# Designs tried in a protein design run: peptides against a protein of PDB entry 5KEZ. Part 212

Target 1, 320 residues: chain A of PDB entry 5KEZ
Amino acid sequence: NVAIYNPFRPWWERYQPVSYKLCTRSGNEDEFRNMVTRCNNVGVRIYVDAVINHMCGNAVSAGTSSTCGSYFNPGSRDFPAVPYSGWDFNDGKCKTGSGDIENYNDATQVRDCRLTGLLDLALEKDYVRSKIAEYMNHLIDIGVAGFRLDASKHMWPGDIKAILDKLHNLNSNWFPAGSKPFIYQEVIDLGGEPIKSSDYFGNGRVTEFKYGAKLGTVIRKWNGEKMSYLKNWGEGWGFVPSDRALVFVDNHDNQRGHGAGGASILTFWDARLYKMAVGFMLAHPYGFTRVMSSYRWPRQFQNGNDVNDWVGPPNNNGVI

## One batch from the design tools (peptide; made by RFdiffusion4, then SolubleMPNN)

Design b2_p23_7_s4 (from b2_p23_7, 15 letters changed)
Fold by OpenDDE base, seed 2:
Structure b2_p23_7_s4 (fold): chain B 320 residues (1-320), chain A 23 residues (1-23)
Amino acid sequence: as target 1 above (320 residues)
Amino acid sequence: EFKMPFRDRLVGPEQGYIIEPPF
């Protein structure tokens, strides 16, 4: 991914790929392979956060300022380490003036335009699908158990399926022969937009963002809500079917005061209430649960915004 | 200089995103 130095090595640089090479602030491919092996040997499975909707931001300077040293040029859409070129992006499909998504009520913009400046890959192209599949298959062959698909809302479900259909079975050294990778897709669907979580059910599980939002309201006792109202928690509250839901109390975005869910979202900053919410989530049978492991950072609010919301995990001069 | 905005954008406050962090 790109190496950002202003601010200094933020967490979000990881979501700006310039290659599919396995060398980042967290380590190199050999170290990753070793970690996967050690985890698998004790029954801990690894799921990779796969960023396949886009490459880096269009405004990032060209050069070799990347975690693997690979050259890239966002301006010309040149990513030779893949390789991608200008033919592999949706610039010509997006009809907005900015090139970014401007209206989330327009499904074509949501899928074909840039997510906040991130160069949008043309996932309808078999070449692009194959490059992504090669990346994911390399991870599968290393021994990962599955994937979180980042920004799935911004990809056509059929394109995702086409990629998934190219994937290998899981590594038989640790998984039963014929096992398929576990897939869960990040889709923000709180209602009111044309893109629905149900559009993605055919590919695997989806994130249910209503879960943390509604649970937070109940735990906080807002609007007179009571724990007893959780009697029909899950589908009874309008959530997706349990067998399609990946549920969580919080994520990295809403810990930083933004993202889906509103002010009801509970985080480790509210330790007591957060423990209650996480405990309830783990005890309740609805959905596949994800627990957040995060870190403290020196929050500094200015004009209602945390100016340090970019701060990544504890590190030694940028190395995690 | 490029600064990454938050990725979980919605149409507006009515869609359920956090407007301001709590103090």
Scores: peptide ipSAE 0.025, ipTM 0.579, DockQ to the pose 0.033
Fold by OpenDDE base, seed 4:
Structure b2_p23_7_s4 (fold): chain B 320 residues (1-320), chain A 23 residues (1-23)
Amino acid sequence: as target 1 above (320 residues)
Amino acid sequence: EFKMPFRDRLVGPEQGYIIEPPF
């Protein structure tokens, strides 16, 4: 991914890929292989946060400032380490003036235009699908158990399906023969937009963002809500079917005041309430649970927003 | 340049159907 130095190595640089090489601030491919092997050997499975909707931001300077040293040129859409070129992006397909998503009530914009300037891959192209599948298959062959698909809302479900159909079975050294990767898709659906979580059920599980938002409200006792109202928690609250839901109290986005959920989201900063929420989540049968592992950073609120929401995990001069 | 996506936009219910997971 892109190495960003202003601000200094923010967490979100990880979501700006320039190649599918497994060299990042966290280590190189050999180290990753070693970790996956060691984890699998003790029954810990690895799921990769796969950034396949886009490459880096359109305004990032060309060069070799990347975690693996690969050259890239956002201006010309040149990512030779993949390789991608200008033909592999949706620049000509997106019809907005900026090239970015401008209206989230337009499903076509949401899927064909750039997410906040991130170069949008043309996932309709078999070439692009194959390059992504190659990346994911490399990970599968290493021994990962599945994937979180980042920004799935911004990809056409059929394109995702086409990629998934190219995937290998899981590595039989650790998984039953013929097993398929576990897929969960980040789709932010709190209602009111044309794109629905249900559009993605055919591909795997979907993040249920209503879970954390509603649970936060209840635990906080906002609007007169009570714990007793959780009697029909899950589908009874209008959530997606349990077998399609990946549930969580918070994620890295809404932990920082952005990403779906708003102020109701509970985080480790609200320790007591957070433990209550996480405990409830783990005890309740609804959905597949995800527990957040985060870190403390020096928050600085200005006008209700943390100006340090970019701060990444503890590191040694950028190395994690 | 990276800009944080505006994902804090709306609240509403969503319903679906039960299918077998892909694993």
Scores: peptide ipSAE 0.024, ipTM 0.580, DockQ to the pose 0.040; fails the geometry check
Fold by OpenDDE base, seed 1:
Structure b2_p23_7_s4 (fold): chain B 320 residues (1-320), chain A 23 residues (1-23)
Amino acid sequence: as target 1 above (320 residues)
Amino acid sequence: EFKMPFRDRLVGPEQGYIIEPPF
């Protein structure tokens, strides 16, 4: 991914790929292989956060300022480490003046235009699908169990399906022969927009953002809500079917206070309430549960916003 | 410098279909 130095190596640089090389501030490919092997050997499975909707931001300077040193040029859409070129992006398909998503009530814009300047890959192209599948298959062959598909809302479900159809079975060293990768898709659906979580059920599970939002209000006892109201928690609360839901109390975005769910989201900053919420989530049978492992950062609130919400995870790799 | 906005700010209306996961 791109190496951003202002601010200094923010967490979100990881979501701006310039190659599919397994070489980031989290480690190199050998270290990753080692981790996957060690985890699999004790029954811990690895699911990779796969950024396949886009490459880096269009405004990032060209050069070799990337975690693996790969050259890239956002201006010319040149990513030779893949390789991608100008033919592999939706620049000509997006009809907005800016090239960015301007109206989230237009599903076509949401899927064909750039997410806040991030260069939008032409996932309708078999070439692009194949490059992504090659990346994911490399990970599958290493021994990962599946994927979180980042920004799935911004991809056509059929394009996702086309990629998934190219995937290998899981590594038989650790998984039964013929096992398929576990897929869950990040789709933010709190209602009010044309794109629905259900559009993606055919590809795998979907993130249920209503879960953390509603659980937060209950645990916080907002609006007179009580724990007893959780008797019909899950589908009874209007959530997606349990067999399609991936549930969580918080994620890296809404942990920083201004994402889906707003102020209701419980985080480790509210330790007691957070433990209650996580405990409930783990005990309740609804959905596939995800537990957040995060870190502390020096929060600094100005006008209600944490100006340090960019701070990345603790790192001892220097400026790599 | 480019800064990634939080994707969780985007919310839309509810609808439902169910297909089996790729297991």
Scores: peptide ipSAE 0.031, ipTM 0.597, DockQ to the pose 0.040; fails the geometry check
Fold by OpenDDE base, seed 5:
Structure b2_p23_7_s4 (fold): chain B 320 residues (1-320), chain A 23 residues (1-23)
Amino acid sequence: as target 1 above (320 residues)
Amino acid sequence: EFKMPFRDRLVGPEQGYIIEPPF
């Protein structure tokens, strides 16, 4: 991915890929392979956060300022380490003046235009699908158990399916022969927009962002809400079917107090309430549970916003 | 240098609001 130095190596640089090489601030491919092997050998499975909707921001300077040193040129859409060129992006398909998503009530914009300037891949093209599948298959062959698909809301479900149909079975050294990768898709659906979580059920599980938002409100006792209201927790609260839900109390985005769930989201900063929420989540049978492992950072609030919400995980001069 | 805003901020206004709990 792109190496950002202002601010200094923010967490979100990870979501600006310039290649599918497995060398990042977390380590190189050999180290990753070693970790996956060691984890698998003791029954711990690895699921990769796969960023396949886009490459880096269109305004990033060309050069070799990337975690693996690969050259890239956002201006010309040149990513030779893949390789991608201008033919592999949706620039001509997006009809907005800026080239970015301008209206989230327009599903076509949400899927064909750039997410906050991130160069949008033409996932309708078999070439692009194949390059992504090659990346994911390499990970499968290493021994990962599945994937979180980042920004799934911004990809057409059929394009995702076309990629998934190209995937290998899991590595038989650790998984039963014929096993398929576990897929869960990041889709933010709190209602009010045309794109629905149910659009993606055919590809695998989806994130249920209503879970953390609603649970946070209840445990915080906002608006007179009571724990007794949780008697029909799950589908009874309008959540997606349990067998399609991936549930969590917080994630890396909403832990920083923005967007899906807002201030209702419980985090480790609210230690007692957070433990209650996580305990409830783990005790209740609804959905597939994900527990957050995060870190503290020096929060500085200005006008209600943490100006240090960019801070990434503990590191040694940028290396994790 | 490009700074990426949180993607969760970009969802429509209704995405930022919590629906009343059923009872």
Scores: peptide ipSAE 0.024, ipTM 0.589, DockQ to the pose 0.030; fails the geometry check

Design b2_p23_8_s1 (from b2_p23_8, 13 letters changed)
Fold by OpenDDE base, seed 2:
Structure b2_p23_8_s1 (fold): chain B 320 residues (1-320), chain A 23 residues (1-23)
Amino acid sequence: as target 1 above (320 residues)
Amino acid sequence: ANIPYSRETGLAKEMREWLLSQK
């Protein structure tokens, strides 16, 4: 991914890829392979956050300022480490004036235009699909158990399916022969927009963002909500089917006031209420649960905004 | 309109404003 130094190595640089090489601030490929092996040997499975919708931002300077030293040029859409060129992006397909998503009520824009300036890959092309599949298959062969697909809302479900159909079975050294990778897709669906979580059920599980939002409202006792109302928690609250849901109380985005869920989201900053929410989630039989392991950072609020919301995990001068 | 996850600093302010409006 791109290496950002202003601010100094923010968390969000990881979501701006310039290659599919397994060399980042977390380590090199050998170290990653070693970690996967050690985890698998004790029954801990690894799921990779796969960023496959896009490459880095269009405004990032060209050069070799990346975690693996690979050259890239956003302006010319040149990513030779893959390789990608201008033919592999949706610049000509997106019809907005800016080239960015301008209207989330237009599903075509949401999927064919740039997400906040991030260069949008042409996933309709078999070449692009194959490059992504090669990346994911390399990880599968190393021994990962599956994937979180980042920004799935911004990819056509059929394109995702086409990529998934190219994937290998899981590594038989640790998984039963014929096992398929576990897939869960990041889709923000709080209602009111044309793209629905159900559009993606065919590919795997989906994130249920209504879960944390509604649970936070109840536990905070907003709008007269009561804990007793959680009796039919799950599908009874309009959530996706349990077998399609990946549920969570919070994530890295809404801990920083980003993404989806609003002010109702509970985080470790509200320790007592957060523990209640997480405990309830783990006890209640709905969805596949994800527990957040996070960190504190020195929050500095200016005009209601945390100017340090960019701060990534604890590190030693950029080394994690 | 739904505001997606922040993947760069440029969207952070807008996202916070949107989230606050959802209260």
Scores: peptide ipSAE 0.030, ipTM 0.665, DockQ to the pose 0.134; fails the geometry check
Fold by OpenDDE base, seed 5:
Structure b2_p23_8_s1 (fold): chain B 320 residues (1-320), chain A 23 residues (1-23)
Amino acid sequence: as target 1 above (320 residues)
Amino acid sequence: ANIPYSRETGLAKEMREWLLSQK
């Protein structure tokens, strides 16, 4: 991915890829392979956060300022380490003046335009699908158990399916023969927009962001909500079917006040209430549960916003 | 509109503005 120095190595630089090489601030491919092997050998499975909707921001300077030293040129859409060129992006398909998503009520914009300047891959092309599948298959062959598909809301479900149809079975050294990768898709659906979580049920599980938002409201006793109202928690609250839901109290975004849930989201900053929410989630049968492991950072609120919401994990001058 | 998580500083600004508009 790109190396960003202003601000200094933010967490979100990891979501701006320039190649599919497994060399980042977290380590190199050999170290990753070693970790996957050691985890699998003790029954711990690895699920990769796969960033496949886009490459880096269009405004990033060309050069070799990346975690693996690969050259890239956002201006010309040149990513030779893949390789991608200008033919592999949706620049000509997006019809907005800026080239970015401008209206989230237009599903075509949401999927064909750039997410805040991030170069949008043309996932309708078999070449692009194949390059992504190659990346994911490499991970499968290493021994990962599945994937979180980042920014799934911004990809056409059919394009995702086409990629998934190219995937290998899981590595038989650790998984039963014929096992398929576990897929869950990041889709923010709190209602009010044309894109729905149900659009993606055919590809795997989806993130249910209503879960953390509503649970936070109940635990905080906002709007007269009571714990007794949780008696029909799950589908009874309008959530997706349990077998399609991945549920969580918070994630890295809404922990920072971003995305879905706002101030209702419980985090480790509210330790007592957070433990109550996580305890309830783990005790209740609805959905596939995910527990957050995070870190503290020096929050500085200005006009109600944390100006340090970019801060990544603890590091030594950029080295994790 | 449900704006996704920040992948650039620009998105963070937009999300903050969106959150404020929801109040």
Scores: peptide ipSAE 0.038, ipTM 0.678, DockQ to the pose 0.143; fails the geometry check
Fold by OpenDDE base, seed 4:
Formats: C-alpha cells, sequence, structure tokens
Structure b2_p23_8_s1 (fold): chain B 320 residues (1-320), chain A 23 residues (1-23)
C-alpha cells in the first residue's frame, strides 16, 4: 500500500493498495507465512482484510512511496506491480462531476464511482477479477481461512461472486479437504439507501451495523430503551438473518467518531458500558461475533471530532 | 483534519450522520 508520512503512517494507508504483494508495515511475505503457520498449528485461524474494491487515492503522488517499494502512478492509473492500467478502472463509468460518490441513494454511483477518491477497480472485467483471485488464492494457499471483503457495498454482488468462484479450496495441511474460505462482507446498510445487505447474502455473511448502533442505544439507555427490550434481540429487531450476520459492538471506523465512539456506538473508551455490550454479544446466540482489539491513541477532539483519529497502532518508526 | 481520500473519512461520516438521525 501507499506509505503516508503526513500524518505519519496513519492506519488508513493500509486501505490504499498499490500492489497485491504481501509486503506491508506488518512484515514481508515470509514473515506472514510464518505467522499463518504458527497460528494454524495452535488452532488460531487467520482471516484477511482484503481490499479489492479499489487501489490508492487518485490524488496520491506517483512514485515508489509504498510499503514494498513498488512504483505506482494514480494520475495515469498505472500499477505495474499488478499490473493495472487505465483500462482496469471505472473512470469512464462514473458519471459524477467529481468522479467520487456524491449520492449514496444512487446505487450506480456507490458501485462505479470512487469511494472518497479511491481509484475504483473495474470488477466487471475478467482480467481484474483474475488478478484479485490470484491474490486471494495466494493467501489461501499460504493457509488463511477466509476473508473480510472491504467495501463490499461498493462492489456489485455479481462481481464479488465471480471472484469467489475462482477461489481455491483451503489448504489441506490445516483444513479438511474441500473446505471453502469463510467470507464476510463489509456492507454498511443502516437503512434508507437502495443498497441492501440482502443483496450480498449469496456471497457470504454480511456485517450488521445496526447491531452495535442499537445495542449502544440500549446500554446507554437512550431514547427510553431498556435492556429488557433485548428479549427478541436479533431478527426481532429487524437485523439480517442470524446465519448471514457478522456482529460487533464497534469497529475501527465508528470507534473514531464523536464522543469516543460516535453517538451510540460503545468503545473501549467507555470501559464499563463496553464490557456490558461485548459480554452480551458473546452470550447471545445471534450472528457470528467479532470482538474488537484496538489500542489507545492521544485523542484530541475539535468540534466533536478527533483530529488524531488517523493514528495507527503502536509502531517502531512506522513498522508494526 | 483527516487527509482527503482516506478510507476512513467517507465511512465515518456516513456512520455518524446515520447515528445522529436515529436520535
Amino acid sequence: as target 1 above (320 residues)
Amino acid sequence: ANIPYSRETGLAKEMREWLLSQK
């Protein structure tokens, strides 16, 4: 991914890929392979956060300022380490003036335009699908158990399916022969938009963002909510089917909102309430649970927003 | 203070706006 130095190596640089090389702030491919092996050997499975919707931001300067030293040129859409070129992006499909998503009520914009300036890959192309599948298959062959698909809301479900159909079975050194990768998709469906979580059920599980939002409201006793109302928690609250849901109290994005967690969202900054929420989540049978492991950073709120929300995990001069 | 074109900025904004609308 791109190496950002202003601010100094923010966490979100990881979500701006310039290649599919396993060479990042976390280490090189050999180190990753070693980690996966060690984890698998003790029954800990690895699920990779796969950034496949886009490459880096369109405004990033061309050069070799990347975690693996690969050259890239966002201006010309050149990513030779893949390789991608201008033909592999949706520049011509997006009809907005900015080239970015401007209206989330327009599903076509959401899928075909740039997410916050991130160069949007043309996932309709078999070439692009194959390059992504190659990347994911390499990880599967190393021994990962599955994937979080980043920004799935911004990809057409059919394109995702086409990629998934190219995936290998899991590594038989650690998994039963014929095992398929575990897939869960980041889809922010909070209602009121045309794109629905149900659009993605065919590809795997989907993040249920209503879970943390509603649970936070209940635990905080906002709007007259009571814990006794959790009797029908899950589908009874309008959430997706349990077998399609990945649930969580907070994630890295909403952890950085207003008031330590963003409105109703509970985070480790609200330790007591957070423990209650996480405890409830783990005890309740609804959905596949994900527990957040984060870190402290020097928060500085201005106008309700943390100006230091970019701060990444503890590191040694940028190396994690 | 977030740099434009970050993955976090768009999603965070959308989430915050939705959460506020629920109040």
Scores: peptide ipSAE 0.034, ipTM 0.657, DockQ to the pose 0.073; fails the geometry check
Fold by OpenDDE base, seed 1:
Structure b2_p23_8_s1 (fold): chain B 320 residues (1-320), chain A 23 residues (1-23)
Amino acid sequence: as target 1 above (320 residues)
Amino acid sequence: ANIPYSRETGLAKEMREWLLSQK
């Protein structure tokens, strides 16, 4: 991914790829392979957060300032390490003045325009689909069990399906022959927008962001909410079907007030309430559960916003 | 209200059975 130095190596640089090489501040490919093998040997499975909707920000300077040293040029849409060129992005398809998503009530903008300046890949092209599939298949060959598809809301479900149809079976060294990768898709659907979580059910599970938002409200006892109201928690609260839901109390985005959920989201900063929420989530029979493992950073609030919400996890492995 | 005592979803049970079948 791109190396950002202002602010200094933020967490979100990891979501700005310039290649599909497995060289990041988290480790190199050999280290990753060793981890996957070690985990698989004791029954711990690995699911990769796959960033396949986009490449890095359009405003990032060209050069070799990346975690694996690959050259890239956002201005000309040149990513030779893949390779991608200007033909592989939706610049000509997006019709907004800025090239960014401007109206989330326009599904075509949401899927064909840039998410906050991130160069939007033309996933309708078989070439692009194949390059992504090759990346994911390499990971499958290493021994991963599946994927979180980042920014799925911003990809057409049919394009995702086309990519998934190119995926290999899981590695038979650790998985039964014919096993398929586990897929869950990040889709932020809190209602009020044309894109729905149900659009993506055919590809796998989807994130249910209403879960953490509503649970936070209940646990905090906001608006007269009571825990007794949780008797029909799940579909009874308007959530997606249990067999399509990936549920969580918080994630890295809304832990920082981004994405979805607002101030209702419970985090480790409110330890007592957070433990109650996580305990309830693990006990209640709805959805596939995900528990957050995060870190503390030096929060600094200015005008209601944490100016240090960029701070990434500690790093001491010497990888740029 | 009390937190439910049951800690497993249907999927969790299936996954446990799957793991036990692994060699």
Scores: peptide ipSAE 0.008, ipTM 0.344, DockQ to the pose 0.016

